# Peptides against a protein of PDB entry 7AE7, part 262

Target 1, 321 residues: chain A of PDB entry 7AE7
Amino acid sequence: KVYKDLREFLEVLEQEGQLIRVKEEVNPEPDIAAAGRAAANLGKNQPAVFFEKIKGYKYSVVTNVHGSWQNHALMLGLDKNTSTKDQFYELNRRWDKFPVPPNVVKREAAPCKENVIDKDINLFEILPLYRINEQDGGFYISKASVVTADPEYPDDFNKLNVGTYRIQVKDRDRVGIQALAMHDIAVQLEKAEAENKPLPIAITIGNNPLVTFMASTPVGYNQNEYEFVGALQDGVPMDIVKSDLYDHLYVPAGSEVVLEGHIIPRVRTVEGPFGEFPGSYSGARLQCEVKIDRITHRTNPIFENLYLGIPWTEIDYLMAL

## One batch from the design tools (peptide; made by RFdiffusion4, then SolubleMPNN)

Design b2_p27_2_s4 (from b2_p27_2, 14 letters changed)
Fold by OpenDDE base, seed 5:
Structure b2_p27_2_s4 (fold): chain B 321 residues (1-321), chain A 27 residues (1-27)
Amino acid sequence: as target 1 above (321 residues)
Amino acid sequence: SAEEAELERLVREQRERIERLRKESEV
């Protein structure tokens, strides 16, 4: 099976008994993290956890979408009981189909374009933000697929990067982003900052699970993650759409939320701490800052965020393949 | 160090600010 968006995947997870719905109103803190830990304690078959009602917010949260081998099997459209070995074999078999170019859809056909916010931007009105870990320095967006291009070659689709980066909410319309030297975004940012120019960015939230997987998978700088998504869909192209602000940035057509903006050149602000591992916190550092200039979102957007728990984090599953 | 103390100050101020923004945005 191929999924157009997060919603189609969540439906399959629920049908397969790999999603728990929390229907009662929860407090963002500590209930989201507590329920995630409780779900993790159910054993090796860790389900996704979907919170329908969050106190003080309009919209829902889903966590632990990639948090088990069963969920990974289902992501690949396999039986949930497919062995890790057979999943790896199938992943490698499909990888050889690269490149599978995406379909560029019209704006009117893209669910991520259903609603637009271009003034009075407030991230808290769109995303049910919470601390993933109790001691976190703030609210993190930890499963975003971040789209950037090479400023020197903006029309080279092979240099379009879709990556996962640590993102801290800094203001109503600002986020910090951890662009480390080993990330493709850092190469692109260096080029922009050399000229004291903003780097265009689209931060996409709540995607087709293979987009999130590929955004977390290292590929070559001249390889497009969307073309790997098509390969992992066994040769079925994924759907992408142009961003509203930038002709050269393409986002998943089915994204729940798209934050469009720019990295402010040569500005660094405090970011962190964040609990990257259970019981350990990364120190605070000066990191890049993104100004959000436009939001597009689906009606009743689902905030997909990372689950961090013991003994296995969702990160462990995203990096294990 | 003085740099560590400044980072700790900035973290504290950021925590306080973002918590205010959350409360102001509650529905």
Scores: peptide ipSAE 0.519, ipTM 0.907, DockQ to the pose 0.876
Fold by OpenDDE base, seed 4:
Structure b2_p27_2_s4 (fold): chain B 321 residues (1-321), chain A 27 residues (1-27)
Amino acid sequence: as target 1 above (321 residues)
Amino acid sequence: SAEEAELERLVREQRERIERLRKESEV
């Protein structure tokens, strides 16, 4: 089975008993984190948790989408009880199909383009933001697939990078991004900053689960993550669409929310602290700042965010591959 | 609306947290 978007995957998770739906209104803090911890205590088959109603917000949150081996099997379109060994075997078999080029769809065919916000941008109106950990310095977007290109080779599709980075909300229309030297985005940013130019960026939230998986998987600088998604779909291309602001940036056609903007050159602002692991905080650092210039989103967008509960975090499953 | 007022509160609280962290980093 192949999934076009997060919604098709969530439907399968629910059908397979791998999603808990919370229908009652919850407080953003502490209820989202508390419910995630409660779900983690259900054993090794940790379900996703979908919050339909969040006090003070219009839209929903889903957490722990990748939070179990059952969810991982379902992501690959396998039986939920497929052994870890057989999942790895199938993953490796499909990996050899690289590259599988994506389909470029028209703007009118892309669900992520259903709604547009190009003025008076307020992230809090679109995303039900909450503190993931009690000691976090702010609100984080921790499960976004961030799209950037090489500013020297913007038309080289093989240099298009889709990565996962820690993102702190800084204002209504600004986010901090942790671009470490080991990340491909840091190479691209260095080139832009050398010329004192903005780096174009698209921050995509709520994707096909294989996009989120590949964005968290290290690949070569000259390898496109979307071509691996097609390989992991057993040779079925994924659907992408051009960003609204940039012809050279492509986003998943089914993204729940797309934040389009630019990294401000040679600006650094305080980011953190963030609890990446239970009882471990990364401290505050000077990090890059993104100005958000345009938002596109699906009607009733779902905010997919990372769950960092004990003992197994969602990040452990994303990195264990 | 009550929702709009809550959203504005959340933005304000976030700004205050960031500003505290900035001041702490200048010391």
Scores: peptide ipSAE 0.017, ipTM 0.501, DockQ to the pose 0.040
Fold by OpenDDE base, seed 2:
Structure b2_p27_2_s4 (fold): chain B 321 residues (1-321), chain A 27 residues (1-27)
Amino acid sequence: as target 1 above (321 residues)
Amino acid sequence: SAEEAELERLVREQRERIERLRKESEV
């Protein structure tokens, strides 16, 4: 089975007993994190947790989408009880199909374009933001697939990068992004900053689970993550659409939310702390800042965010290659 | 260090700001 978007995957998770739906109104803190931890304690078959109603917000949150081997098997369109060994075998078999180029769909065919916000941008109106950890410096977007291009080769689709980065909400229309020197985004940012130019960016939230998986998987600088998604879909291309602001940036057609903007050149602002692991906080540092210039989103967008809990984090499954 | 103290100040100010923005955005 191939999934076009997060919603098709969540439907399968629910059908397979791998999603808990919380229908009662919850407080953003501590209830989301607490309920996530409680769900993780149900054993090895950790379900996704879908929060339908969050106090003070209009939209829903889902966590722990990738948080089990059962969810990982279902992501691959396999039986939920497929062994880890057989999942790896299937991943490797499909990996050899790279590259599988994506389909570029028209704007009117892309669900991520259903709604547009191009003025008075306020991230809190679109995303039910919450502290993942009590001591976090702010609200994090931790499962975004971030799209950037090489500013020297913007039309080279092989250099289009789709990565996962730590993103802290800084203002109504600003986010901090952790671009470490080892990340492809840092190479691209360095090129832009050398010329004192903004780096175009699209931060995509709530994707096809294989997009999120590949964005968390290191690939070569000259390899496009979307072409791996097609490979992991057993040769079925994924659907992408042009960003609204940039002709050279493509986003998943089914994204729940797309934040389009730019990294401000040569600006560094305080980011952190963030509890990446229980009892381990990365300290505050000066990091780059993104100005959000446009939002597109599906009607009733679902905020997919990372589950961080004991004994296993969702990161352990996303990085389990 | 003076640098660490400045980072801590900036973190506090950022926390206060983002909490105000959240409250102002509640529906």
Scores: peptide ipSAE 0.552, ipTM 0.917, DockQ to the pose 0.862
Fold by OpenDDE base, seed 1:
Structure b2_p27_2_s4 (fold): chain B 321 residues (1-321), chain A 27 residues (1-27)
Amino acid sequence: as target 1 above (321 residues)
Amino acid sequence: SAEEAELERLVREQRERIERLRKESEV
């Protein structure tokens, strides 16, 4: 089975008993994190947790989408009881199909374009933001697939990068992004900053689960993550659409939310701390800042965010492959 | 260090600011 978007995957998770739906209104803190931990303690199945109603917010949150081997099997369109060994075998088999170029769809065909916000941007109106960990310096967007390109080769689709980065909400229309030197985004940013130019960026939230998976999987600088998504879909291309602000940036057509903007050149602002692992916090540092210039989103957007808990964090499953 | 103390100050200020923004955005 191939999924066009997060919603199709969540439907399958629910059908397979791998999603818990919390229908009662919850407080953003501490209830989201607490309920996620409680669900993880229910056993080996580690379901996704969908919060329909969050106090003070309009929209929903889902966590732990990738947080189990069952969910991972389902992501690959396999039986949820497929062994980890067989999942790896199938993953490797499909990997050899690279490259599978994506389909570029028209704007009108892309669900992520259903709604537009281009003025008075307020991230809190679109995303039910909460602290993942009690000691976090602020609110994090932790499962975004961030799209950037090489500013020297903007038309080279192979240099289009889709990565996962730590993103802290800094203002209504600003986020901090942790772009470490080992990340492809840092290479691209260095080129932009050398010319004192903004780096175009699209931060995509709530994607096809294979997009999120590939954004968390290191690939070569001249390899496009979307072409791996098509490979992992057993040769079925994924659907992408041009960003609204940039002709050279493509986003998943089915994204729940797309934050379009730019990394402000040669600006560094405080970011952190963040609890990446239970009991461990990365310190505060001066990091890059993104100005959000435009938002596109699906009607009733779902905020997919990272689950951090026991016995395994969701990141353990995203990085274990 | 003076740098660490400044980072801690900035973290506190950022935390206070973002909490105000959240509260102002509540529905």
Scores: peptide ipSAE 0.550, ipTM 0.915, DockQ to the pose 0.881

Design b2_p27_4_s1 (from b2_p27_4, 13 letters changed)
Fold by OpenDDE base, seed 4:
Structure b2_p27_4_s1 (fold): chain B 321 residues (1-321), chain A 27 residues (1-27)
Amino acid sequence: as target 1 above (321 residues)
Amino acid sequence: SEWEERIEAEREKRLAEWERKQAERLA
């Protein structure tokens, strides 16, 4: 099975008994984190948790999507009871199919383009934001696939980076992003900042689960994560679409939400603390700031976000292979 | 709705309080 988007994956998770649907209205705090923790604490067969109604928000949240070996097997289109060994074997077998170039679809064919917000941007209207941990310094977007390009080689598709970074909401149209020196985005940002130019960025939320997986998987600077997604789909290309603001940025066609904007050059603002583990917070740091200039989104977008806690949580499963 | 207004106001307040606390820690 290959998934075009998050919704197709959630359908399979539900069919396989790997998704809990919460239909009653919940409080974003503490209910989302509490339910996510409860799901993770099952120890095996940990389901995704889908919240249909969140108090004070219009849209839904899903968490713990990658939160088990069963969900990971299903992500690979395997039987949910496929052993970790066999999942690893299959992943490695498919990895050797790289590159599998994505299909570029037309704007009108991309579900992520169903709605546009280009003025009066308010992230709180489109994302049911909540604190994952009680002591978090703010609201985090922790499961985004962030798209950037090399500003010196914007047309080099091999240098298009799709990565996962810690993103803190700073304002209605502003986010902080943790770009560490080891990240490809940091190399690209350094080049932009050398020229005192903004770095174009697309922050994509609620993707094909293999996009999220590959965005969390280190690859070479001259390797495109979308071409690995096609490899992990056993040679089936994924669908991408051109961003609205930038000709050189491509986003997953099926993204629930796409935040298009730019990293502000030579600006650093306080980010954190963030609870990477219960009782273990990263210190506050000076991080990059992104201005959001445009949002595109699916109708009734699903906010996919991480549940973070003690191992094993979905982040551990995302990084385990 | 009253809840949307309350939540938005609370979110704005939380962000502002956080920024203030971070500024105070850096000063």
Scores: peptide ipSAE 0.067, ipTM 0.485, DockQ to the pose 0.037
Fold by OpenDDE base, seed 5:
Structure b2_p27_4_s1 (fold): chain B 321 residues (1-321), chain A 27 residues (1-27)
Amino acid sequence: as target 1 above (321 residues)
Amino acid sequence: SEWEERIEAEREKRLAEWERKQAERLA
């Protein structure tokens, strides 16, 4: 089975008994994290946790979407009881299908374009933000697939980067982003900052689970993550759509939320701390800052966010394959 | 499974590398 979006995947997870639905209203803190920990204590077959109602917010949260081998099997369209060995063999078999170019769909056919916010931007109106860990210095967006291009070669689709980065909310329309020197985004940012130019960016939230998987998987600088998604879909292309602000940026057509903006050149602001591992916090540090200029989103957008519980964290599964 | 063991070993390695980098930044 191939999934067009997060919603089709969540439906399958629920049908397969790999999703817990919390129907009662919860507090953003501590209830989301507490319920996630409770679900993790169910053993190796950790379900996703879907929160329908969050006090003070309009929209839902889902966590631990990639948080088990069963969920990984289902992501690949396999039986949920497929062994880790057989999942690996199937992953490798499909990897050899690279590249599978994506389909570029029209704006009218892209669910991520259902709603537009281009003024008075407030991230808190769209995302049910909460502290993932009690000691976090703020609210984090931890499962975003971030789209950037090479500013020297903006039309080279092979240099279009889709990556996962630590993102802290800094203001209603600003986020901090951790662009480490080892990341492809850092190469692109260095080129932009050399000319004192903004780097165009699209931060996409709530994607096809293979997009999130590939955004967390290191690939070559001249390899497009969308072409690997098509390979992992056993040769079925994924659907992408042009961003609203930039001709050279393409986002997943099915994204729940797309934050379009730019990295401000040569600006660094305090970010953190964040609990990257339970009980281990990275200190406050100077990081890049993104200005959000436009939001597009699906009606009733689902905020997909990372679960960080002991053991196993969702990041362990995202990095395992 | 052998895969679970490899994943756990890689997690422990990454954690140790992260802790080392944090100690180097605080020094």
Scores: peptide ipSAE 0.000, ipTM 0.268, DockQ to the pose 0.025
Fold by OpenDDE base, seed 2:
Structure b2_p27_4_s1 (fold): chain B 321 residues (1-321), chain A 27 residues (1-27)
Amino acid sequence: as target 1 above (321 residues)
Amino acid sequence: SEWEERIEAEREKRLAEWERKQAERLA
């Protein structure tokens, strides 16, 4: 099985008994984090948790999507009871199919383009934002696939980077992003900042599960994560679409939400604290700031976000393969 | 916690439903 988007994967998770649907209205805090923790703490067969109604918000949240070996097997289109060994074998077999170039679809064929917000941007109207940890300094987007390009080689598709970074919501139309020196985005940002130019960015939320997996998997600077997604789909190309603001940025066609904007050059603002581990908060740091200039989203977008806590959480599963 | 009990109960229900559906497909 190949998944076009998050919704097709959530349908399979639900069919396979790997999704809990919470139909009653919940409080963003503490209910989402508490339920995510409860699901992670089940030890095995950890389900995704889908919240249909969030108090004070219009849209839904899903968490713990990659939170088990069963969910990883299903992500690969395997039987949910496929052993970890056989999952690794199949992953390695498919990896050798790289590169599998994506299909570029037309704008009108891309579900992520169903709705557009280009004025009066307010992230709180689109995303049911909540604190993941009680002592977090703000709201985090922790499961986004962030798309950037090399500003010296914007048309080099091999240098198109799709990565996962810690993103703090700073204002209605601003987010902080943690670009560490070891990340490909930091190399690209350094080049842009050397010329005092903005770095174009697309922050994509609620993707095909293999996109999220590859965005969390280190690859070479000259390797495109979308071409690995096609390989991991056993040679079936994924669908991408051109961003609305930038000709050189491509986003997953099926993304639930796409935040298009730019990293402001040579600006650093306070981010954090964030609870990376239980009882351990990263101190406040100066981080890059992104201005959101445009949002595209599916009708009734699903906010996919991580639960972070004691291992093994979803992030540990994403890093284990 | 209330959420632990609730998530565990719903997980057990979903697994039992899945097992039933698998048995029905194999029959």
Scores: peptide ipSAE 0.457, ipTM 0.890, DockQ to the pose 0.010; fails the geometry check
Fold by OpenDDE base, seed 1:
Structure b2_p27_4_s1 (fold): chain B 321 residues (1-321), chain A 27 residues (1-27)
Amino acid sequence: as target 1 above (321 residues)
Amino acid sequence: SEWEERIEAEREKRLAEWERKQAERLA
């Protein structure tokens, strides 16, 4: 089975008993993190947790989507009871199909283009933002697939990078991003900053689960994560669409929310602390700042966000494959 | 399986405990 978007995957998770639906209104703090922790602490068969109603917000949140081996089996379109060994076997078999080029769809065919916000941008109106950990220095977007390109080779599709980075919300239209020197985005940013130019960026939220998986999986600088998604779909191409602001950036056609903007050159702002592990907070550090210039989103967008806690959490499963 | 029943029961129990704790915090 192949999924076009997060919604098709959540439907399967629900059918397979791997989704907890919370229908009552919850407080964004501490209820989302508390429920995510409860789900992660099940030890096995950890479900996604879908919050239909969040006090003070219009839209829903889902957490722990990749939070179990059962969810990973389902992501691969396998039986939920497929052994970890057989999941790895199938993943390796499909990996050899790389590259599988994506389909570029028309704007009108892309669900992520259903709604546009290009003025008076306010992230809090689109995303039910909350502190994940009690001591977090702010609101984090922790499960975004961030799209950037090489500014010297913008038309080289093999240099298009889709990565997962820690993103702190700084203002209504600004986020801090952790771009470490080991990340491909840091190489691309260095090239842009050398010329004192903005780096174009698209921050995509609520994707096809294999996009989220590949965005968390290190690949070569000249390898495209979307071509691996097609390989992991057993040779079925994924659907991508051109970003609205940039001809060279492509986003998943089914993204729930796309934040288009730019990394401000040579600007660094305080980011953190963030609770990466229980009892360990990353110190406050200077990080890059992104200005959000345009939002596209599906009607009634789902904010997919990570729960962070004691291993094994969703992040441990995303990194273990 | 006995494990599925146990996990489901723990899931239900943990959710109910979470809901109870949430209700206690809202009260």
Scores: peptide ipSAE 0.283, ipTM 0.688, DockQ to the pose 0.014

